# Peptides against a protein of PDB entry 4Z63, part 198

Target 1, 334 residues: chain A of PDB entry 4Z63
Amino acid sequence: LCLGMNDLTGNIPEDLFHLKRLNLLGIQENRLSGSLSREIRNLSSLVRLDVSWNLFSGEIPDVFDELPQLKFFLGQTNGFIGGIPKSLANSPSLNLLNLRNNSLSGRLMLNCTAMIALNSLDLGTNRFNGRLPENLPDCKRLKNVNLARNTFHGQVPESFKNFESLSYFSLSNSSLANISSALGILQHCKNLTTLVLTLNFHGEALPDDSSLHFEKLKVLVVANCRLTGSMPRWLSSSNELQLLDLSWNRLTGAIPSWIGDFKALFYLDLSNNSFTGEIPKSLTKLESLTSRNISVNEPSPDFPFFMKRNESARALQYNQIFGFPPTIELGHNN

## One batch from the design tools (peptide; made by RFdiffusion4, then SolubleMPNN)

Design b2_p21_7_s4 (from b2_p21_7, 8 letters changed)
Fold by OpenDDE base, seed 3:
Structure b2_p21_7_s4 (fold): chain B 334 residues (1-334), chain A 21 residues (1-21)
Amino acid sequence: as target 1 above (334 residues)
Amino acid sequence: SKVEKLIEEGLKSDGSWVTTE
């Protein structure tokens, strides 16, 4: 049953929850309000639940043990409060959990040993606090993780060295500290292609340790951290780099010539730093900016990227990295 | 940066429809 993208108001009729053969319930993009009914438990055949973009409030009901086939739960952009219910945090069937842009709070706890199917986790823009859960690497299929815009104080857990499934990771604006430790840990994530660390590590030094290596790194965003240091030499070994944003830092020194050796680099923002010297001539040789056919059908993060062109304009959503316009931003360097 | 504003606004913007068909 798909009732999304309407002007539906009020509560979900309880009789809807009597549909025991229902595999898909989509009621997204409405004005549905109140608590999400516990009677969802009656939808024992449910594979997909989309309640996103509504006015739901209260706690998410602890009924997911009665939903043994549930693979997709989308609840983004609601007013949900409390934590992730225990049955949801232990769901063996769940493949995707999206609870972005809610008011969920407390410590983030997932039973990753039980969540054997979890592939995508989006908990961005919530009120989770405490530390990053050390057991996230136990979610052996977890590829996409957005934990951005929470209050995860402290450092990236040492256990994340074992996060082999991790491909796309956003920790933007999560009050993280110790960028040197974070990069030293995350370099062990052999499948990591996208790393977003914007608005963390406030005023720290960007490490220039040549021992750091990110073999598969395609997207690195470490913007608005007020980071000191220079363009990191270890990044030159990330030959697959497509998007680099180090803007709004305090990086100094020259832009190195090796920045133009990235064959796939189509988006570069080094603006609002303190870079000096000449613009490397190698930037004029970026193949990605000269060739039209970057039809790289590469997997993108499940978390969206949003480009606001103008403060007054709707944010343009980019579902794919290649949706970004080819860009070189070197402005506002002193 | 545009990507910061992108990520900040992407994280801020109520408009992220990840419609997985």
Scores: peptide ipSAE 0.049, ipTM 0.569, DockQ to the pose 0.048; fails the geometry check
Fold by OpenDDE base, seed 4:
Structure b2_p21_7_s4 (fold): chain B 334 residues (1-334), chain A 21 residues (1-21)
Amino acid sequence: as target 1 above (334 residues)
Amino acid sequence: SKVEKLIEEGLKSDGSWVTTE
C-alpha cells in the first residue's frame, strides 16, 4: 500500500493493521500525526515501512520482534522521541534504518551482533548523547553510517579500527574531539570512501603525519573546524580523491602542487583559510575538469549530500557525489 | 556570513528530498 506524497492527516486507521499479508506500507510525505500505533505488529509480512516526512510523535513502538521480514524502516523527518526500541536494535532482518531528523535521545545502543543484515544506518540530526557506540564494528555488513548532528562527546572509539565494512561515514557537528586519534583510527577502515567530519575538533591541529593512509578515500570533508596546520602530506597518497573540502579552517602555508595530480578530483574547496603563495599551475591540469567523459560508475553512497552555500540558504541535495558541479574554491585566503 | 557547508548525508528515501531546515 503506497499512499505517500499526499496531504493525508490524522492517524493511520486501525483497520489497516489487519492487512497481515502487506509487504510494503508507504505513507511518507503526508501530515499524519499522533503516535505510531503499536498495531503495526500485526503486519507480520511487512518488508518495507516508510512513515517518513510526517508529523508522528511519541516513542517508536517496541514491536519489531513481530516483524521478522522487515528490511527497510524509513522514519526520517518526524517528531519521534525516546530511544531506539529494543526489538528494533536487535532486528536480524533489518537492512536499512533511517530515523534522521527526529528527537530521539539518550545513549545510542544497537545490538550489532544480532543486526546481521544492517547495511545502512542514518540517525543524523537527533538528540543522542554520550559516546559513540563502541560495538558498531560488530555490525559486519554496515557500510553507510550517518550520525551527524548528535552530541557524541569524546573521541572515535578504538574499536573502529576493525570497522572493515564502513564505506560512508558522517559525524558532522557531533562534538567530537581529537582529530589525530580519529584519523589514526579511521585509516584502518579499508573500505572507507567517504568521510565527513565538519564542525568537530574545534581549533585542533590537522595532523601532517606521513604514516596516515586512506587508500580508497574519495570524499574528505573537514570544514568549519578552525583547524590549524598545513595541507596534510598524507592526503597525497589518496589517489582516488574526488572531493576535498577543508574550507573554514585556519590552515596555513602553500597549496601544494600535488593537489593537481588527483586525476579524479573535481570538487576542491580550500576557501576561508590562511593559505599563502601562488595557486599551483597543476590545478589547471586536473583531468576531471578538462575531460568530458569520466563516466565514473562509482557506487554512490546511500546518503544524499547536502550543500548549503549560505547559512540562510536551503541546502541543495545531491543524491550522488557526481551531482556536485565541478568546483574550485580558493577564496578568502591571505 | 559563515557558509556552513554542511555536507550532510541522509539516507536515500524513495524520492524524499531531505529539506534541511
Scores: peptide ipSAE 0.027, ipTM 0.606, DockQ to the pose 0.053; fails the geometry check
Fold by OpenDDE base, seed 1:
Structure b2_p21_7_s4 (fold): chain B 334 residues (1-334), chain A 21 residues (1-21)
Amino acid sequence: as target 1 above (334 residues)
Amino acid sequence: SKVEKLIEEGLKSDGSWVTTE
């Protein structure tokens, strides 16, 4: 049953929960309100539940133990409160959980040893607090993780050295500290292609440690951290780099010539730093900017990127990294 | 900041990540 993208109001009719053979319930992009009914438990054949972009409130019901076939739960952009229900945090069937842009709170707890099928987790823009869950690497299929805009604190857990499944990771605006430790840990994530750390590490030094290596890194965003230092030499070894944003820091020195050696680099933002010297001539030779036909058949990170040109502007949503316009921003380097 | 909004990630209903305007 797909009823998304309408102006439906009120509660879900109770009789809808009598549909025991229902595999897909999509009621997204409506004005449905109230609590999400516990009677969802009666939908024992449910594979996909999409309640996103509604006005739901209250706690998410703890009924996911009665939904043994549920693979997709989409609840983003609602008013949900409380924590992740225990049955949801232990779901062995769940592949994707999206609860972004809610009011979920408390300590984030997932039973990753039970969540054997979880491949994508979006909990961005919530009120989770405490430390990052150290057991996330135990989610052996977890590739995509958005935890941005939560009230996490402290450092990236040492256990994330073992996060082999991790491909896409966003921790933007989560009060993280110790960028040197974070990068030193995350470099061990062999599948990491997208790393977003914006609005953390306030006033720290960007490490220029030649021992750091991100082999498969395609997207690095570490903006608005007030980071000191220079362009990090270790980044020159990330030959697959497609997008680099280090804007709104306090980085100094010259822009190095190796920045133009990235064959796939199509988006570069180094604006609002204190870089000096000449613009490297190698930037004018970036193949990605000169050739229209780079069929970058590369797997786009599953992360949507939101670009706001101005604070007052609507965020442009880019479903694919390749949706970004080819850009070189070097402005406001004084 | 411009970058804060770049990284607002949302999964599409199909399980893909959605970027919203």
Scores: peptide ipSAE 0.027, ipTM 0.635, DockQ to the pose 0.063; fails the geometry check
Fold by OpenDDE base, seed 2:
Structure b2_p21_7_s4 (fold): chain B 334 residues (1-334), chain A 21 residues (1-21)
Amino acid sequence: as target 1 above (334 residues)
Amino acid sequence: SKVEKLIEEGLKSDGSWVTTE
């Protein structure tokens, strides 16, 4: 049953929960309000539940033990409060959990040993506090993790050295400390292609340790951290780099010539730093900026990119990284 | 940053990452 993108108001009719053979319930992008009914438990054949972009409030009901086939739960952009229900945090069937942009709070706790099918987790823009859950690497299929815009004070857990499934990781604006430790840990994530650490590590030094290595790194975003230091030499070994944003830091020294050796680099933002010297001539030879024939065959990262042209404009969704206009931003360096 | 919002919003509304099949 797909009832998304309407102006439906009020609560879900109770009779809807008698549909025991229902595999898909999509009621997203409506004005549905109140609590999410516990009677969802009656939908024992449910594979996909999409209640996103509504006015739901209260706690998420603890009924997910009665939903053994549920693979997809989409609840982003609601008013949900409380924590992750115990049955949801223990779901062996769940592949994707999206609860972004809610009012969920407390410590984030997931039973990763039970959540054997979890591939994608989006809990961005909530009120989670405390520390990052040390057991996230026990979610052996977890590839995509957004925990941005929470209050995860402290450091990245040492256990994340074992996070082999991790491919996309955003911790933006989460009150993290110790960038040297964070990078020293996350370099062990062999499948890490996208790392976003913006608005953390305030005033720390960006480490220039040649022992750091991110082999598969395609996207690095560490903007607005007030980081000191220079362009890190360890980054020169990330040959697959496509996007680099180090804007709004306090980085100094010259822009190194090796920045032009990244064959796939199509987006570079080093703006609002204190870089000095000449612009490397190698930047003018970036194939990705000069060749119209970026071979479409490179696997576009599995996430849409949103570029806001203007602060007031809606972010344009680019379904492919290659949909970004080739960009070099070097402005506001003094 | 603009890119940060990109990645945060990069999960499709359907929660799928754009898997290039």
Scores: peptide ipSAE 0.021, ipTM 0.621, DockQ to the pose 0.036; fails the geometry check

Design b2_p21_8_s3 (from b2_p21_8, 13 letters changed)
Fold by OpenDDE base, seed 5:
Structure b2_p21_8_s3 (fold): chain B 334 residues (1-334), chain A 21 residues (1-21)
Amino acid sequence: as target 1 above (334 residues)
Amino acid sequence: SSLLEERLEQLLLNPTNVIFA
């Protein structure tokens, strides 16, 4: 049953929960309000539940033990409060959990040992607090993790050295500290292609340790951290780099010539820093900027993305990051 | 930029609603 992208109001009719053979319930992009009914437990054949972009409130019901086939739970952009229900945090069937842009709170706890199928986790823009869950690497299939815009005080856990499945990681604006430790840990994530750390590490020094190495790094965003130091030499070994944003820091020194050696680099933002010297001539030779026909194999996550430009707009499915024009931003330097 | 991150977060980390049309 798909009823998404309407102006439906009120609650889900109780009789809908009698549909024991229902595999897909999509009621996204409506004005449905109130609590999500516990009677969802009656949908024992449910594979996909999409309640995203609604006005749901209250706690998410702890009924996911009665949903043994559930692979996809989409609840982003609601008013959900409380924590992740225990049955959801222990779901062995769940492949994707998206609860971004809610009011979920408390300590984030997932039983990763039980969540053997979890591939994608989006909990960005919530009210989670405490430390990052040290056991996330036990989710052996977990590739995509958004924990941005929460309040995870402290450092990246040492256990994340073992996060071999991790490919896409955002921790933007999560009150993280110790960038040197974070990078020193995350370099061991051999599948890490996208790392977003903006609005953390306020006023720290960006490490210039040549021993750091990110083998598969395609996207690095560490903007608005007020970071000190220079362009990090370790980054020169990330030959697959496609997007670099270090804007709105306090980085100094020259822009190094090796930045023009990144054959796949199509987006560079070094704006609003304190860089000095000449613009490297190598930047004018970036193949990705000079040839219109370079199919930048965008790191397409295995999952489709939807962006609403406006609250009233339909969510546009982005299968690829086609939305970023080739860009060099070097403005507002010294 | 903040817009880039929000887009990247939305794009990379929000496996979105496959609207089965």
Scores: peptide ipSAE 0.049, ipTM 0.730, DockQ to the pose 0.091; fails the geometry check
Fold by OpenDDE base, seed 2:
Structure b2_p21_8_s3 (fold): chain B 334 residues (1-334), chain A 21 residues (1-21)
Amino acid sequence: as target 1 above (334 residues)
Amino acid sequence: SSLLEERLEQLLLNPTNVIFA
């Protein structure tokens, strides 16, 4: 049953929960309000539940033990409060959990040893506090993790050295400290392709440790941290780099010539730093900037990106990283 | 920019279209 993208108001009719053979319930993008009914437990054949973009409030009901086939739960952009219910945090069937842009709070706890099928976790823009959950690497299939815009004080856990499944990781604006430790840990995530760490590590030094190595790194965003130091030499070994944003830091020194050796680099933002010297001539040789025919056969993450050219501009949605216009931003360096 | 990240976050984890096989 798909009723998304309407102006439906009020609560879900109770009779809807009598549909025991229902595999898909999509009621997203409506004006549905109140608590999410516990009677969802009656939908024992449910594979996909999408209640996103509504006005739901209260706690998420603890009924997911009665939904043994549930693979997809989409609840982003609601008013949910409390924590992740125990049955949801222990779901062995769940592949995707999206609860972004809610008011969920407390310590983030997931039973990763039970969540054997979890591939994608979006809990961005909530009110979670405390430390990052040390047991996330126990979610052996977990590839995509967004925990941005929460309050995870402290450092990246040492256990994340064992986070082999991790491919995409965003921790933007999460009150993290110790960038040297964070990078030292996350370099062990051999499948890590996308790392977003903006608005953390306030005023720290960007490490220039040649022992750091991110083999599969395609996207690195560490903007607006007020980081000191220079362009890190360890980054030159990330040969697959496609997008680099180090804007709005306090980085100094010259832009190194090796920045032009990244064959796939199509987006570079080093703006609003204190770089000096000449623009490397190698930047003019970036094939990705000159060739219109980049047949990027790589499956782009099926995730849209948004770019604002300026603070006042409307956000342009790009369904793929490769949809970004080739960009070099070197402005506002003093 | 911080806006790129916000959008990267919104998008990479809004797999409304991601069919996990």
Scores: peptide ipSAE 0.025, ipTM 0.696, DockQ to the pose 0.062; fails the geometry check
Fold by OpenDDE base, seed 3:
Structure b2_p21_8_s3 (fold): chain B 334 residues (1-334), chain A 21 residues (1-21)
Amino acid sequence: as target 1 above (334 residues)
Amino acid sequence: SSLLEERLEQLLLNPTNVIFA
């Protein structure tokens, strides 16, 4: 049953919860309000639940033990409060959990040993506090993790050295400290292709440790950290780099010539730093900026990138990282 | 830019094209 993208108001009719053979419930992008009914437990055949972009409030009901086939739960952009229900945090069937842009709070706790199918986790823009869960690497299939815009504190856990499944990781604006430790840990994530760490590590030094290596790194965003130091030499070994944003830092020195050796680099933002010297001539040789046919063969997951050029501009949605226009931003340097 | 990050976050998290056939 798909009722998304309407102007439906009020609560879900109780009779809907009698549909025991329902595999898909999509009621996203409505004006549905109140608590999410516990009677969802009656939908024992449910594989996909999408309640996103509504006005739901209260706690998420602890009924997911009665939903043994649930693979997809989409609840982003609601008013949910409380924590992740115990039954949801222990779901062996769940592949994707998206609860971004809610009011969820407390310590983030997931039973990763039970969540054997979890591949994608979006908990961005919530009120989770405390430390990052040390047991996230126990989610052996967890590839995509957004924990951005939460009230986490401290450092990236040492256990994340063992996060072999991790490919896409955002921790933007989560009050993290110790960028040197974070990068030293995350370099062990052999499948890491996208790393977003913006609005953390305020005023720290960007490490220039040549022992750091991110073999498969395609996207690095570490903006708005007020980071000191220079362009890190370890980044030159990330030969697959496609997008680099280090804007709004306090980085100094010259932009190194090796930045032009990134054959796939199509988006570079080094704006609002304290870089000096000449623009490297090698930047003019970036093939990705000159060739319209960036046939990047590797299917980046079709995650939609949004670009606003100006605060007043409509966000342009790009379905792929490659949908970004080739861009070099070097403005507002010395 | 902070705007790029919000967008990258939305990208990483919203598998859009689940065509349920």
Scores: peptide ipSAE 0.023, ipTM 0.668, DockQ to the pose 0.063; fails the geometry check
Fold by OpenDDE base, seed 4:
Structure b2_p21_8_s3 (fold): chain B 334 residues (1-334), chain A 21 residues (1-21)
Amino acid sequence: as target 1 above (334 residues)
Amino acid sequence: SSLLEERLEQLLLNPTNVIFA
């Protein structure tokens, strides 16, 4: 039943929950309000539930033990409060959980040993507090993780050295500390292709440790951290780098010539730093800017990129990283 | 830029295949 992208108001009619053979319920992008009914438990054949972009409020009902076939739960952009229900946090069938942009709170607790199918987790822009869940690497299929814009304080857990499934990770604006520890841990995530750490580590030194190595790193974003130091030498070994944003830091020294050796680098933002010296001539040799036929392999096929030019601009949706225009930003390096 | 990160976050978070039923 697809009722998305309408102006539907009120609650879901209770009679809808009599549809025990329903595999897909999509009611996203409406004005549905009130609590999400616990009677969704009656939809025992449900594989996909999309209630995103509504006005739902209250706690998410603890009925997911009665939804043994549920693979996809999309609840982003609502007013949900409380925690993740215990039955949802223990779901063995769930592949994707998206609860971004809600008012969920408390400590994030997932039973990763039970969540054997979880591959994508989006909990960005919530009110989760406490430390990052140490057991998150026990979610053995978990590839995509967004925990940005929460109140996760402290450091990246040491257990994340074992997060072998991790490919896409955002922790932007989560009050994290100790960038040296974070990078030292996350370098062990051998499948990590996208790392976003913006608005953390305020005033720390960007580590220049030659022992750091991110083999498959394609996207690194560590902006707005007021980081000190220079362009890190360890980054030169990330030969697959496609996007680098280190803007709005306090980085100093010269932009190194090896920045032009990245064959796939199409987006570079080093703006609003304190870099000195000449612009490396090697930047003019970037194959991604000069070659017409660069097949950029997208790191994340599953998620659309939105680009806003400014805070007030509408986000341009790019279904692929390929949609980003080739960009070099070196402005405001005084 | 903070905008790029928000975009990357949105990319990492919103699977494109909204199956409407």
Scores: peptide ipSAE 0.033, ipTM 0.717, DockQ to the pose 0.063; fails the geometry check

